Peptides against a protein of PDB entry 5OOQ. Designs and how they scored, part 185

Target 1, 227 residues: chain A of PDB entry 5OOQ
Amino acid sequence: YREDVRQVVTHPANALSFLQPGRLVEISVNGKDNYGWGAVVDFAKRINKRNPSAVYTDHESYIVNVVVNTMYIDSPVNLLKPFNPTLPEGIRPAEEGEKSICAVIPITLDSIKSIGNLRLYMPKDIRASGQKETVGKSLREVNRRFPDGIPVLDPVKNMKIEDEDFLKLMKKIDVLNTKLSSNPLTNSMRLEELYGKYSRKHDLHEDMKQLKRKISESQAVIQLDDL

## One batch from the design tools (peptide; made by RFdiffusion4, then SolubleMPNN)

Design b2_p27_3_s4 (from b2_p27_3, 10 letters changed)
Fold by OpenDDE base, seed 5:
Structure b2_p27_3_s4 (fold): chain B 227 residues (1-227), chain A 27 residues (1-27)
Amino acid sequence: as target 1 above (227 residues)
Amino acid sequence: SPYAGKVFEANTLEEIEKINEEIEKLE
C-alpha cells in the first residue's frame, strides 16, 4: 500500500514542485541502500547524450542530487559522476558501528521513499569545503528533534493531489490501516488496480501530464534560481 | 551563510513560497 502511494507521490507531475533546494527527502537506492533523510540540492531532466532517443520511465526521467550524512566513510565517493544515478560499486550507507561521511549523490525519483514537510537553508555552493558537512550537521539535528521520524507531506492536503482514483486509493489505505483487514491479498490487488487506473488516466491525458510537468518544472526552476 | 543549517517548516505551497521568498532576501 505504501508503495502504491509512493509511486503517485514521486511521479514527476507531483514531486518536482516539492523538490526545492533544502527539501528533506527519505532515500532508498535500488530498494536496498537506505540513506535515511537527505536534503535536496537540485534536480535535472535525465538526458542521455549518447542515446538521445533513450526512453526512461517517469520515475527514472529525472535526476535529483541529494546531500546525505550516512555515506560509508570508505565508499569511493570520488567515482561519483554528476547526474549519473548509476552509482559505482562500493557506494553504500554506513552500517551500524561504521563511520559515515557527508556526500552528494545523484538519485532517481524512484529512490525517494517520502517527501518531508521540512526544508533546510542550503549553502549557495554545496561543493565548497565544509558546506556539505554543515548540511550534515543540520540533518543530525533534525533527526534529533524528530525521534519518531520527520513528518511527511500529506499527498492530498499539502501536495494537492486531487485525482479521484488516488483519493480512492488513499481512502482504502486508511480503511486498511484502521481495519486489520483479514484479507491482505485482496486489498493489495485492489490497490494495484486503483494505481493502474490512475496511471492509465495519465497516459490518456498526456497533454495534462505534460502541462503538470511543465508547471512543476517551471516552479522548480524558479525556486532553484532563487538559491 | 549565517543561516546555513536553519530548518524551516514547509507544509503548504503557500508556506513553501514564503520560505523561498525569505531565502531569496537573505542571498
Scores: peptide ipSAE 0.061, ipTM 0.682, DockQ to the pose 0.554; fails the geometry check
Fold by OpenDDE base, seed 1:
Structure b2_p27_3_s4 (fold): chain B 227 residues (1-227), chain A 27 residues (1-27)
Amino acid sequence: as target 1 above (227 residues)
Amino acid sequence: SPYAGKVFEANTLEEIEKINEEIEKLE
């Protein structure tokens, strides 16, 4: 069920509105490489110049650039290609006892484990010398301040995901947290139906424009703290 | 920038918009 929730949360129709520069996201690449919490730089629609006819799933159709401070120091970061979420061999997070560095990595929406309720102030030019390290220091400070983990956006209360099937899923999870009785496979089939509805209902490009407009209209800034 | 190293709570679209406005003022 948690994976089912993640699939809905990270769907472009829901996630992109919350992937502003500085948004904290928890990153897991290929379900195994856990980079922890990183900060969003930007995102773009995935375009395959070599194969323009390539069809991507919704969760693979966008590339999100994120700053992480957990990259293994000896990772071949120089081989990272802009807008290529297929990471070179050797690109991995540092393990216990290994040294880490800051890096900007391109990921897909499918590599987002969680979207946090916090947003960092991001430098205008993250590619400039020392800027990613500054963000890395901020990430360390945030992790220090939140030893129990960074708070995650509530899909219903914060993200306003009001799809009936999703709400039913959330209710089932709530019941399962109390009863532990539901089969994850049955919920996966319903997710496919949900995704089918999202894909049919949303022109993602137009939705992004509308969301950007809605975001620009809001004047509420709540500063949590200085780092 | 006075907002360098600042962390914002951005739970709602309204909060996000306010943050964006504040960021734009700092730029």
Scores: peptide ipSAE 0.195, ipTM 0.770, DockQ to the pose 0.630; fails the geometry check
Fold by OpenDDE base, seed 3:
Structure b2_p27_3_s4 (fold): chain B 227 residues (1-227), chain A 27 residues (1-27)
Amino acid sequence: as target 1 above (227 residues)
Amino acid sequence: SPYAGKVFEANTLEEIEKINEEIEKLE
């Protein structure tokens, strides 16, 4: 159920307007590399210069640059290419007992586990010497202040996702969380059906989705110029 | 440093919008 909600929340039509510089996001790359909470630098539409006709899924169609403070110290960070979400071999978070460093990594929307309701004030030039480390210190301070975890944006109250099928999905999730005694299999099937209905309805509203994306992209450009 | 990661918290959309405006004024 959490994955279904995540798919909706991280869709470009919903997520991009909340990916301002400094927005905290929880990062998991390829479902295995958990970097924890990082800070958004910027985002851009994914363009393949070698194959301009390349078509990406919605969740892979944008690249988000994020500062993380959990990069393994011996990772080949010098091989990182801006706006290339295909990370070099050896790029990984530090494990328990390993030393970590701060890094800026390019990720896709699909690598966002959660979007936080917190935003950091970001340095104007994050690539300047010592600036990413400053953000790294701020991330540590945030984690210290929120030991129970950074608060996550509410999809309905904060993100204003008002799709009827999504709202029904959310209500059912809430009911299931309160009524754990009901048959899990039957409830899971019903939730999958509701998610399917939402997905179909979303496809019918493609024009609205495209407009929302265009607005978000325009805002991103303005923010990049101001940074 | 004025660029030391000032932390902003918002629980409502209105609060998020206000914080965004404040950050934009600081930049």
Scores: peptide ipSAE 0.092, ipTM 0.686, DockQ to the pose 0.406
Fold by OpenDDE base, seed 4:
Structure b2_p27_3_s4 (fold): chain B 227 residues (1-227), chain A 27 residues (1-27)
Amino acid sequence: as target 1 above (227 residues)
Amino acid sequence: SPYAGKVFEANTLEEIEKINEEIEKLE
C-alpha cells in the first residue's frame, strides 16, 4: 500500500506541480541507493535524441535534476551525463564512515521516495563553482533542524489528490496502520501518521493549501514552458 | 501535522530557525 501511495504521489500529474527549484525530495535510486533528502534543481520531459520514438512510462517520462550532499566522494561524478538517469557504475551514496560530496544527479520520478513540504532558496546557476556546496550546506542545516525527518507533503491536504480510489486507498492504509500499530513504523506508516496529523489541521489550513497549490501549479507550468 | 499544506522556503540558518519556531508553536 505504501508503494501504491508513492506511485500516485510521484505520478507526473501530481508530482510536477511540487517540483519547483529548491523543493526537498527524498531520493532512492533503483530502490537501493538512498541519497536522503536532496533539493530539486529543475525537471524536463525525458527526450531520447537517439530514439525519438522511445516511449517511457509516466514515472520515467521526466528527468528531475537534484542536488544531493550524500554522494560518495570517490564516485565517478565526472561520468554523470546531464538528463541521463542511467547513472554510471560506481555512482552511489556514501556509506557510514565514508566521506560525501555534493553532486547534481538526474533522476526519474520513480526515484522520488517522498516530497517534502520545504523548499530551499536555490542559486540561479547551480553549476557555478561553490554553488552546489552552498546548497549542500543548506541541506545539512535542514537535516540538523529536523532530526526526526523533514515533513512530507500530505497527498490529500497539500497535494489535493482527490481521486476516489486514492482516497479509498488512504482510508485502507489508515485502518491497517491502526491495526498494525504494534509493528515498527515503516516509512509508509510515517507518511500516514503525517497525513493523519495534517488531516486534523486541514480545516484550519484549507484555504492556505488551496492557494499554495495554485502557486505550485503556476510555477510548474512556467517550468514546462521553458523546456 | 502543523505543517499540513504549508510550504516554507529556507536557505539560511535564520530562515530555518523561523520555520522551527513555527513548528514548535504548533507542537
Scores: peptide ipSAE 0.078, ipTM 0.521, DockQ to the pose 0.079; fails the geometry check

Design b2_p27_4_s1 (from b2_p27_4, 13 letters changed)
Fold by OpenDDE base, seed 2:
Structure b2_p27_4_s1 (fold): chain B 227 residues (1-227), chain A 27 residues (1-27)
Amino acid sequence: as target 1 above (227 residues)
Amino acid sequence: SVEEEFEKNTYLIRDKEELDRIKEELS
C-alpha cells in the first residue's frame, strides 16, 4: 500500500519538480540496497545512445545522481558510469561493522523510497576533491538532528498532488488500513488499477513533466560551509 | 508561480543554525 503511494510520488510528473540539487531522498536500489538518505545532485532524462529507440518505463525514464555517505568502502566505485543506473557488481551500501565512504551514484526514480522536505546547499562542483565528503558530513548532521527520520513530503499538502485518481488511491489505502482483514488482495488489485489510470493520465500530460524538470534544473544551491 | 509553490514546501538548509531552526520548527 505504501508502495502504491510511492509509485505515484516518484512518478516523473510529480517527483521531478522536487528533485532540485540538494533535495534529500531516501534511496533503495533494486529493493535491497538501502543507502539511506542521500542528496540529489541533478537528474536527466535517460537516453540510450546505442539504442535511441529504447523505451523505458516512467520510473526508469530518468536518471538521478545522488550523493550517499553509506557506500561500502571496498565497492568498485571507479567502475561507476555517469548516467548509467545499472550499477556494477559490488556496488552496495556498507553493512554493520563495515566502513563507508561518500559516492555519487546514478539511480532511477524507482530507487527513491521517499522524498524529504529538506534540501541541502550543495557544492558548486560536487565532483571536485572533497566535495562529496562535505555533503556526507551534512547528511550526518541532518540525520543526527532527525533521529526519528527525515520529514517526508506530504503528497497532498506539500507536493500538491490533487489528481482525482490519486485521491481515490489514497482513499482506498485508508480503507485497507481500516479493514485490512477483509480482502487485502482485492483491494490491492484496485489500487494497482487506480495507479495505472493515474500513470496513463500523466503520460498524456508530458508537458507538465517537462516544465517541472526545467524548474528543478534551474534551482541551483550554494555550497554549505558549516555543517 | 509553480516554482514559488514548490519552494514553499521545501526547507532549505544553508548552515547549522538554520538546520537547528528547521528542526525546531518541524518538531
Scores: peptide ipSAE 0.201, ipTM 0.779, DockQ to the pose 0.602
Fold by OpenDDE base, seed 1:
Structure b2_p27_4_s1 (fold): chain B 227 residues (1-227), chain A 27 residues (1-27)
Amino acid sequence: as target 1 above (227 residues)
Amino acid sequence: SVEEEFEKNTYLIRDKEELDRIKEELS
Protein backbone atom coordinates (compact mmCIF):
# COMPACT_ATOMS: atom_id res chain seq x y z
CA TYR B 1 0.00 0.00 0.00
CA ARG B 2 2.74 2.41 0.88
CA GLU B 3 4.46 1.57 -2.35
CA ASP B 4 1.32 2.35 -4.29
CA VAL B 5 1.08 5.74 -2.65
CA ARG B 6 4.76 6.33 -3.27
CA GLN B 7 4.33 5.61 -6.96
CA VAL B 8 1.70 8.29 -7.23
CA VAL B 9 3.44 10.84 -5.04
CA THR B 10 6.78 10.48 -6.81
CA HIS B 11 5.32 10.67 -10.29
CA PRO B 12 6.72 13.70 -12.14
CA ALA B 13 3.28 15.22 -12.52
CA ASN B 14 2.97 15.40 -8.74
CA ALA B 15 6.49 15.54 -7.33
CA LEU B 16 8.38 18.07 -9.44
CA SER B 17 6.56 21.13 -8.14
CA PHE B 18 7.65 20.17 -4.63
CA LEU B 19 11.32 19.57 -5.43
CA GLN B 20 12.45 23.12 -4.75
CA PRO B 21 15.99 23.72 -3.55
CA GLY B 22 16.22 22.70 0.08
CA ARG B 23 13.17 20.44 0.06
CA LEU B 24 13.72 17.49 2.34
CA VAL B 25 13.26 14.07 0.78
CA GLU B 26 13.76 10.62 2.20
CA ILE B 27 16.09 8.64 -0.01
CA SER B 28 16.29 4.93 -0.71
CA VAL B 29 18.40 4.00 -3.72
CA ASN B 30 17.27 0.83 -5.49
CA GLY B 31 15.18 0.02 -2.47
CA LYS B 32 18.33 -1.06 -0.65
CA ASP B 33 20.56 1.85 0.23
CA ASN B 34 18.81 4.07 2.73
CA TYR B 35 20.43 7.48 3.03
CA GLY B 36 17.72 8.93 5.23
CA TRP B 37 16.53 12.47 4.76
CA GLY B 38 18.45 14.64 2.32
CA ALA B 39 18.00 18.09 0.83
CA VAL B 40 17.21 18.77 -2.82
CA VAL B 41 19.74 20.82 -4.74
CA ASP B 42 18.06 20.81 -8.14
CA PHE B 43 16.60 18.50 -10.76
CA ALA B 44 16.70 18.04 -14.52
CA LYS B 45 15.11 15.92 -17.16
CA ARG B 46 17.20 12.83 -17.79
CA ILE B 47 19.04 12.92 -21.09
CA ASN B 48 21.27 10.11 -22.23
CA LYS B 49 23.92 11.68 -24.43
CA ARG B 50 25.34 8.30 -25.35
CA ASN B 51 21.95 6.89 -26.25
CA PRO B 52 19.57 9.68 -27.20
CA SER B 53 16.94 7.12 -28.10
CA ALA B 54 16.83 5.73 -24.60
CA VAL B 55 13.34 5.55 -23.17
CA TYR B 56 12.93 5.95 -19.44
CA THR B 57 9.95 5.28 -17.25
CA ASP B 58 8.23 8.27 -15.71
CA HIS B 59 9.95 7.65 -12.39
CA GLU B 60 13.35 7.38 -14.05
CA SER B 61 12.95 10.28 -16.45
CA TYR B 62 14.29 12.95 -14.08
CA ILE B 63 17.47 13.26 -12.09
CA VAL B 64 17.33 14.90 -8.68
CA ASN B 65 20.54 16.06 -7.04
CA VAL B 66 20.35 15.75 -3.28
CA VAL B 67 22.68 16.45 -0.38
CA VAL B 68 22.97 13.55 2.03
CA ASN B 69 24.92 13.44 5.28
CA THR B 70 25.02 9.65 5.55
CA MET B 71 27.48 8.74 2.79
CA TYR B 72 30.04 6.16 3.86
CA ILE B 73 33.33 7.96 4.38
CA ASP B 74 35.30 5.56 2.19
CA SER B 75 32.83 5.66 -0.67
CA PRO B 76 34.41 6.63 -4.00
CA VAL B 77 32.52 9.91 -4.20
CA ASN B 78 35.04 11.24 -6.70
CA LEU B 79 33.62 8.79 -9.23
CA LEU B 80 30.15 10.29 -9.02
CA LYS B 81 29.04 11.74 -12.32
CA PRO B 82 26.67 14.67 -12.34
CA PHE B 83 23.19 13.76 -13.52
CA ASN B 84 24.09 10.07 -13.73
CA PRO B 85 21.90 8.09 -11.35
CA THR B 86 23.84 4.89 -12.00
CA LEU B 87 26.03 5.11 -8.95
CA PRO B 88 29.53 3.62 -8.96
CA GLU B 89 30.21 0.50 -7.00
CA GLY B 90 30.98 1.30 -3.40
CA ILE B 91 28.70 4.31 -3.19
CA ARG B 92 26.57 3.51 -0.16
CA PRO B 93 25.32 4.90 3.12
CA ALA B 94 27.35 4.35 6.25
CA GLU B 95 26.36 1.39 8.36
CA GLU B 96 26.14 1.40 12.12
CA GLY B 97 29.53 2.20 13.57
CA GLU B 98 30.89 3.61 10.33
CA LYS B 99 31.72 7.25 9.76
CA SER B 100 29.76 9.27 7.27
CA ILE B 101 30.34 12.34 5.14
CA CYS B 102 28.21 14.76 3.19
CA ALA B 103 27.81 14.24 -0.52
CA VAL B 104 25.68 15.32 -3.44
CA ILE B 105 24.24 12.32 -5.23
CA PRO B 106 22.09 12.12 -8.35
CA ILE B 107 18.96 10.04 -7.85
CA THR B 108 15.80 9.25 -9.77
CA LEU B 109 12.30 9.97 -8.56
CA ASP B 110 12.00 6.26 -7.93
CA SER B 111 14.58 6.63 -5.16
CA ILE B 112 12.41 9.06 -3.22
CA LYS B 113 10.66 7.34 -0.36
CA SER B 114 8.92 10.42 1.00
CA ILE B 115 8.71 14.15 0.38
CA GLY B 116 8.86 16.27 3.51
CA ASN B 117 7.01 19.48 4.19
CA LEU B 118 10.22 21.07 5.47
CA ARG B 119 12.65 23.08 3.38
CA LEU B 120 16.16 24.20 4.21
CA TYR B 121 17.63 27.45 2.99
CA MET B 122 20.28 26.26 0.59
CA PRO B 123 23.63 27.87 -0.12
CA LYS B 124 23.92 29.51 -3.53
CA ASP B 125 26.90 27.36 -4.41
CA ILE B 126 26.55 23.94 -2.87
CA ARG B 127 29.75 22.79 -4.59
CA ALA B 128 31.83 25.37 -2.77
CA SER B 129 34.05 24.16 0.03
CA GLY B 130 32.22 23.60 3.28
CA GLN B 131 28.74 24.22 1.91
CA LYS B 132 27.68 20.58 1.84
CA GLU B 133 28.78 20.24 5.43
CA THR B 134 26.69 23.24 6.40
CA VAL B 135 23.66 21.54 4.91
CA GLY B 136 24.71 18.37 6.69
CA LYS B 137 24.65 20.16 10.02
CA SER B 138 21.19 21.45 9.28
CA LEU B 139 20.03 17.93 8.44
CA ARG B 140 21.34 16.70 11.77
CA GLU B 141 19.50 19.45 13.55
CA VAL B 142 16.30 18.58 11.72
CA ASN B 143 16.61 14.97 12.79
CA ARG B 144 17.23 16.09 16.36
CA ARG B 145 14.15 18.28 16.41
CA PHE B 146 11.94 15.64 14.84
CA PRO B 147 12.77 12.44 16.71
CA ASP B 148 9.45 10.91 15.71
CA GLY B 149 10.14 11.62 12.06
CA ILE B 150 10.08 14.54 9.70
CA PRO B 151 6.56 15.56 8.68
CA VAL B 152 5.60 14.23 5.26
CA LEU B 153 3.59 16.19 2.72
CA ASP B 154 -0.03 15.17 2.66
CA PRO B 155 -0.74 13.94 -0.88
CA VAL B 156 -4.25 15.35 -0.84
CA LYS B 157 -4.12 18.41 1.38
CA ASN B 158 -0.66 19.63 0.47
CA MET B 159 0.13 18.14 -2.92
CA LYS B 160 -3.44 18.59 -4.17
CA ILE B 161 -3.66 15.18 -5.82
CA GLU B 162 -7.31 15.02 -6.81
CA ASP B 163 -7.53 11.75 -8.73
CA GLU B 164 -10.62 9.88 -7.61
CA ASP B 165 -9.01 6.47 -7.65
CA PHE B 166 -6.14 7.78 -5.60
CA LEU B 167 -8.52 9.33 -3.10
CA LYS B 168 -10.24 5.99 -2.75
CA LEU B 169 -6.88 4.35 -2.26
CA MET B 170 -6.01 6.80 0.49
CA LYS B 171 -9.31 6.22 2.23
CA LYS B 172 -8.74 2.49 2.21
CA ILE B 173 -5.28 2.95 3.64
CA ASP B 174 -6.69 5.12 6.39
CA VAL B 175 -9.17 2.41 7.25
CA LEU B 176 -6.37 -0.12 7.46
CA ASN B 177 -4.22 2.14 9.58
CA THR B 178 -7.02 2.68 12.06
CA LYS B 179 -7.58 -1.09 12.22
CA LEU B 180 -11.21 -0.61 11.33
CA SER B 181 -10.95 -3.29 8.70
CA SER B 182 -11.33 -6.87 9.83
CA ASN B 183 -9.66 -8.42 6.80
CA PRO B 184 -6.27 -7.00 5.86
CA LEU B 185 -5.88 -9.41 2.97
CA THR B 186 -9.14 -8.39 1.39
CA ASN B 187 -8.25 -4.78 1.86
CA SER B 188 -4.88 -5.41 0.29
CA MET B 189 -6.53 -6.87 -2.77
CA ARG B 190 -8.86 -3.93 -2.99
CA LEU B 191 -6.00 -1.50 -2.75
CA GLU B 192 -4.18 -3.29 -5.53
CA GLU B 193 -7.28 -3.08 -7.64
CA LEU B 194 -7.65 0.60 -6.95
CA TYR B 195 -4.06 1.24 -7.81
CA GLY B 196 -4.51 -0.78 -10.95
CA LYS B 197 -7.42 1.38 -11.94
CA TYR B 198 -5.42 4.49 -11.24
CA SER B 199 -2.54 3.22 -13.32
CA ARG B 200 -4.76 2.23 -16.20
CA LYS B 201 -6.53 5.54 -16.14
CA HIS B 202 -3.28 7.40 -16.35
CA ASP B 203 -1.99 5.13 -19.05
CA LEU B 204 -5.09 5.79 -21.08
CA HIS B 205 -4.88 9.51 -20.45
CA GLU B 206 -1.24 9.96 -21.31
CA ASP B 207 -1.90 13.30 -22.91
CA MET B 208 -3.50 14.66 -19.79
CA LYS B 209 -0.69 13.25 -17.75
CA GLN B 210 1.86 14.92 -19.95
CA LEU B 211 0.03 18.19 -19.71
CA LYS B 212 -0.08 17.98 -15.96
CA ARG B 213 3.59 17.18 -15.96
CA LYS B 214 4.38 20.18 -18.10
CA ILE B 215 2.43 22.41 -15.78
CA SER B 216 4.25 20.99 -12.80
CA GLU B 217 7.58 21.37 -14.52
CA SER B 218 6.83 24.94 -15.37
CA GLN B 219 5.87 25.68 -11.82
CA ALA B 220 8.94 23.93 -10.53
CA VAL B 221 11.21 25.88 -12.84
CA ILE B 222 9.66 29.13 -11.74
CA GLN B 223 10.08 28.17 -8.13
CA LEU B 224 13.68 27.14 -8.68
CA ASP B 225 14.46 30.40 -10.38
CA ASP B 226 12.68 32.55 -7.83
CA LEU B 227 14.10 30.92 -4.74
CA SER A 1 23.37 30.17 18.48
CA VAL A 2 23.20 27.10 16.26
CA GLU A 3 19.55 26.83 17.13
CA GLU A 4 18.85 30.41 16.14
CA GLU A 5 20.69 29.92 12.89
CA PHE A 6 18.63 26.83 12.21
CA GLU A 7 15.40 28.71 12.73
CA LYS A 8 16.49 31.38 10.29
CA ASN A 9 17.47 28.86 7.65
CA THR A 10 14.54 26.47 7.89
CA TYR A 11 11.04 26.81 6.51
CA LEU A 12 7.95 24.69 6.82
CA ILE A 13 6.41 24.50 3.37
CA ARG A 14 3.23 22.47 3.26
CA ASP A 15 1.75 23.73 0.02
CA LYS A 16 1.90 26.41 -2.64
CA GLU A 17 0.26 28.98 -0.40
CA GLU A 18 2.90 28.55 2.25
CA LEU A 19 5.56 28.77 -0.42
CA ASP A 20 4.09 32.03 -1.62
CA ARG A 21 4.10 33.38 1.91
CA ILE A 22 7.74 32.46 2.29
CA LYS A 23 8.58 34.10 -1.02
CA GLU A 24 6.90 37.26 0.13
CA GLU A 25 8.80 37.17 3.38
CA LEU A 26 12.10 36.71 1.57
CA SER A 27 11.40 39.54 -0.92
Scores: peptide ipSAE 0.032, ipTM 0.612, DockQ to the pose 0.118
Fold by OpenDDE base, seed 3:
Structure b2_p27_4_s1 (fold): chain B 227 residues (1-227), chain A 27 residues (1-27)
Amino acid sequence: as target 1 above (227 residues)
Amino acid sequence: SVEEEFEKNTYLIRDKEELDRIKEELS
């Protein structure tokens, strides 16, 4: 059921409105590379210049640039291509005992495990020397203060997801947490119905464009020197 | 508005002291 909730939360119709600069997100790439909590830089519609007719799934149709502070120090970060979520071989998080560095990586919505209820002030130019490291220090301070985990956005109370099938799913999860009596197979069909409803009601491309304009107007200007 | 909803539901961290206050509020 947690994966079912994640699929709904990370769908473009729900997630994009909460991917403001500085938004904390928990990152897992390819289901195995866990970078922990990072900070959103920006996002854009995925475009394939070599194949303009390429069609992506909803969860792979946007690229999110995020700052992480857990990149393995010997990863070939110089080979990273902006807005290319297909990461070069060797790009991975540091394991226990290995040194890490800060990096900006492009990911898809499918690589977001959780969306946090916290947002950092971001530098104006994250690509400038030392700016990624500043964000990295802030991330460390946040993690230090929340050893049991960073607070996650509530899908209903915070994200205002009002789909009836989703609400039913959430109620079932609450019941299961108390009684462990519901069948997981019934949830797959409901997720397809949820995605169908969102795809019919929302023009995701236009919604993104409008949201990006609003985000640009409300940009955080102050650098977090004290974190 | 969308912006008003975000401001109501999200904690924006400006400095270390604010982060401490947020932690205390959420504990």
Scores: peptide ipSAE 0.250, ipTM 0.802, DockQ to the pose 0.587
Fold by OpenDDE base, seed 4:
Structure b2_p27_4_s1 (fold): chain B 227 residues (1-227), chain A 27 residues (1-27)
Amino acid sequence: as target 1 above (227 residues)
Amino acid sequence: SVEEEFEKNTYLIRDKEELDRIKEELS
């Protein structure tokens, strides 16, 4: 059931409007490499320059750049390519006992485990010396302040996902004694199709891009070093 | 609207003090 919810939440039609710079997201790459909570830098429509005819699933059609503070120190981070979610071999989170560093990694929407209710005020140039480390410090502070976990956006109350089938799914999850009257997997697939159509129709990416620019222009620049 | 949903329930952390305020609000 959690996966069914994740599929709906991370669909472009739902997720993109909540991927503002600084948005905290919980990251799991390929369902195995858990980087924990990171901060969104930006996102863009996935374009394959080598294969312009490449067709991606909805969940793989966008690339999100995120700052993580859990990258294994000896990972070949210099081989990371912006907006290329195919990570080089050796890119992984630090294991227990290993040292970690901050890095910006490109991920797909499918690598988002959850979307947090918090945003960091991001530096203008995250790639400048020391900036990602500052964000990393802020991430540590946030995790310290929320030992029980960073608050996750409520799909219904916060994200306003109002599809009837999804609401039914959520109710089933919330009520342990609720009898299953439908197949959640089937419903999830149906919802993905519906929101996929919505995303294509309304060009959500462009709308979000315009809004992000407006926010960036209006917001004061605040350093994160005081966190 | 898309714009309304974009900013809805977004808690911006500017500094440590802001983080404390947000934590209190979300607790």
Scores: peptide ipSAE 0.383, ipTM 0.856, DockQ to the pose 0.522; fails the geometry check

Design b2_p27_4_s2 (from b2_p27_4, 13 letters changed)
Fold by OpenDDE base, seed 3:
Structure b2_p27_4_s2 (fold): chain B 227 residues (1-227), chain A 27 residues (1-27)
Amino acid sequence: as target 1 above (227 residues)
Amino acid sequence: SVEKFFNENTYLIRDQKELDEIKEKLS
C-alpha cells in the first residue's frame, strides 16, 4: 500500500505546493538509483521544445531540480541539463565504498519517494561556486540528527488530502498495520480503482491555479549563504 | 527559534541549534 499512497502524494495537485526551495525529498530515479534525501531548488512545468505537442503523464509533467550529496564522483555531471529529466548515461549515486559529490539533478515527480516535513534555508545562487556543497553539508547534518529517518509529511494532517477514496485507503493501511493478521492483504487491483476515482474528482487545471497562488505567497523566504 | 511553515509540523532549519530543537520536539 505504500506505492498506492505515493501515487496520490506525488500527484501535481498535492505535491507542488510542498516543493518550496529547501524542501527535503527522498529521491529514487528509475526505480533503481536511490540518491537518498535531497533539497528542492525549484520546479517548472515540463515543456518539450522539439515536440510542443508532447503529452506527459501527471507524474512526468513537471521537472524538479534537487541538490543531492550522493552523486558518484566519476559521473559526467557536466552533461546534466537543467529541466531535462532524461539523465545522461553514467549519472548514478555512489555505491558503498565509492566517493560521492554534490550535484543538482532534474527529476520528475515520479522519482520522489517521500516528502519531508523539513525545509532548509537555501543559498541565493545555488549555481555559484561552493553553494551546492554548503547544502550538501546541511543534508549530512540533518541525516546525522535523524538516524532513524527524516520525518515524512502526513498526507492528511499536513498535506490536507481529503478525498474519500484516499481516506479509505489510509484507514485500510492503519487496520492492516494494527492487526497484522495471519492473512496479509495485497491490493494491486485496488490501487488502480482508488487512484482512478481520485484523479477523476480533481480538475488539475483549477488545482494548479490554486497551487500557483499558494506558491507565490510562500516564495518570500530568507535566503542564506550558509547554515 | 523554530519557524513553522504551512503547518505546525513543517519547520525551516536555519542553523544547528534550531535543528537540535526540532529534533527534540519531534522525539
Scores: peptide ipSAE 0.033, ipTM 0.698, DockQ to the pose 0.343; fails the geometry check
Fold by OpenDDE base, seed 5:
Structure b2_p27_4_s2 (fold): chain B 227 residues (1-227), chain A 27 residues (1-27)
Amino acid sequence: as target 1 above (227 residues)
Amino acid sequence: SVEKFFNENTYLIRDQKELDEIKEKLS
């Protein structure tokens, strides 16, 4: 049932406004490669130059560049291609007992497990020598200070997701968390149905476009204030 | 607005001291 919430939270219409530079996000690639908490560098709409007609799902339509400090030291990081979320073979988190390094990896929204309520102050040029390691040190410190986990954005209070169907979904999840005696399979199906209703009720694509415009406008204003 | 959220709901960590303060606020 947590997956249903994740699908809504990580949808572009909801997630993009919270993917500012330095935003902490929990990363899981292909459902198996858990990099832990990383820091957002930036994001961009996914464009396939070789196949402009390529159709991506909403959760795969954007690429998010993130700094992680859990990359296996012998991973072929030199083979990473900017804005290509299809990671080369061998790119993986360090396992227990293995050494890790910092790396910037491109991921899709579908690889975001959670969005944190914290942001790091990011270097201006993350690709400059030593900068990603600085971020890595900050990530370690954050993890040290939050041993019980980094605070996650509240979908309702923080992200302001006020859709009625989503609220019903959240309520159902709360009920499931309290009622261990209920059939998990039946409850999961009901949650999927609620998510389906949510996705059908809203023109999420249009909402995403509108949000993107608002983000761009807001960022422009902020940039002007910073200059 | 996105800008409003930055001030109210986003905690920017700049140094160790600020991190400690945020931790206390969120605890």
Scores: peptide ipSAE 0.027, ipTM 0.611, DockQ to the pose 0.526; fails the geometry check
Fold by OpenDDE base, seed 1:
Structure b2_p27_4_s2 (fold): chain B 227 residues (1-227), chain A 27 residues (1-27)
Amino acid sequence: as target 1 above (227 residues)
Amino acid sequence: SVEKFFNENTYLIRDQKELDEIKEKLS
């Protein structure tokens, strides 16, 4: 059920307006490679140069570049391609006892586990020598200061997701959390149906959401330049 | 000082002092 909420939260209509430079996001690639909290560098619409007519799902339609400080030191980071979310083999987070380094990795929205309430002050040129390490240091400090976890955006209170179908989804989840369900599969199907309705509505209102996103991005850029 | 960025739910962290202030505010 948490996955259902994640699907809504990470939908472009909701997530993109919160992916300003420096935004903290929790990263899990392919549901197995957990990089922990990283910082957003930028994002872009996914373009397939080989097949311009390619259609991606909503959650795969954007590429987000993020700085992580948990990359395994011997990962082939030089093989990373900008805005290519298909990561080379060997790109993985450090395991316990392994050394880690900072890296910028391209991910899809589907690889975002959660979006935090915090933004880091980002260097102007993250690709410059030593800059990603500076961000890495900041990430470590944030994690140190929030041992119980970095505050996560509330979908309703913070992200202002007020869609009726989503609210119904949330209520359903609350009920299920308080009551033992004898048929989890059936309940999951119902949640998926509600999500489907939500998604369809947002498809119809995509233009409005895109406008909101653009406004947010513009304001963020202006504020960063003034600092 | 703690600076809100774009909205009331986004806080810009520049240094240790700001981080402490953010933590206090979000507690």
Scores: peptide ipSAE 0.033, ipTM 0.655, DockQ to the pose 0.325; fails the geometry check
Fold by OpenDDE base, seed 4:
Structure b2_p27_4_s2 (fold): chain B 227 residues (1-227), chain A 27 residues (1-27)
Amino acid sequence: as target 1 above (227 residues)
Amino acid sequence: SVEKFFNENTYLIRDQKELDEIKEKLS
């Protein structure tokens, strides 16, 4: 159920407008490497210079650069390539007992577990010496202040996802969370059907065009330091 | 003051004071 919601939330048509600099996002790379909450630096459409004809799925079509403070200290962070989500071998979160460092990593939308309702005031140049560590300190402070977890954007109330099938999906999830279901398997199948209907009927192309326009306009008018 | 952005539940954190205020508002 959570995965179905995540797929909708992290779709470019919904997610990109909330990936402003400093936006807190919960990161799980390839569903395995959990970096916890990080802060968005920026994002860009994925371009393969070696294979310009490469076609990516919607969830892999954008690269999001994020600051994390949970990178394993001995990870080969120097091998990270900006806007290349194919991470070098050895890039991983610190495990229990290991030391961590701050790093900027490129991820796909598919690596976003959750989008928070908080933003950090980001340095102008995150790549300058000491700046990512400053963000790292801020992340630690946020985690300290929110021991029960950073608040997640509500897909309906906050993200304004108004698709009827998605709303039905959310309602079903709420019911399942609050009441014991007599037939969990049947309910799960129904949720998949609802998600399928959403994906098939929604005009994602048009939504993306509108979103890109809105993002461009907003970025032209508003700078982070002026917020 | 705490800056609200994009929606009523999105806040920009600039310093510790703002973080405290946000925490209070979200509680």
Scores: peptide ipSAE 0.025, ipTM 0.646, DockQ to the pose 0.350; fails the geometry check

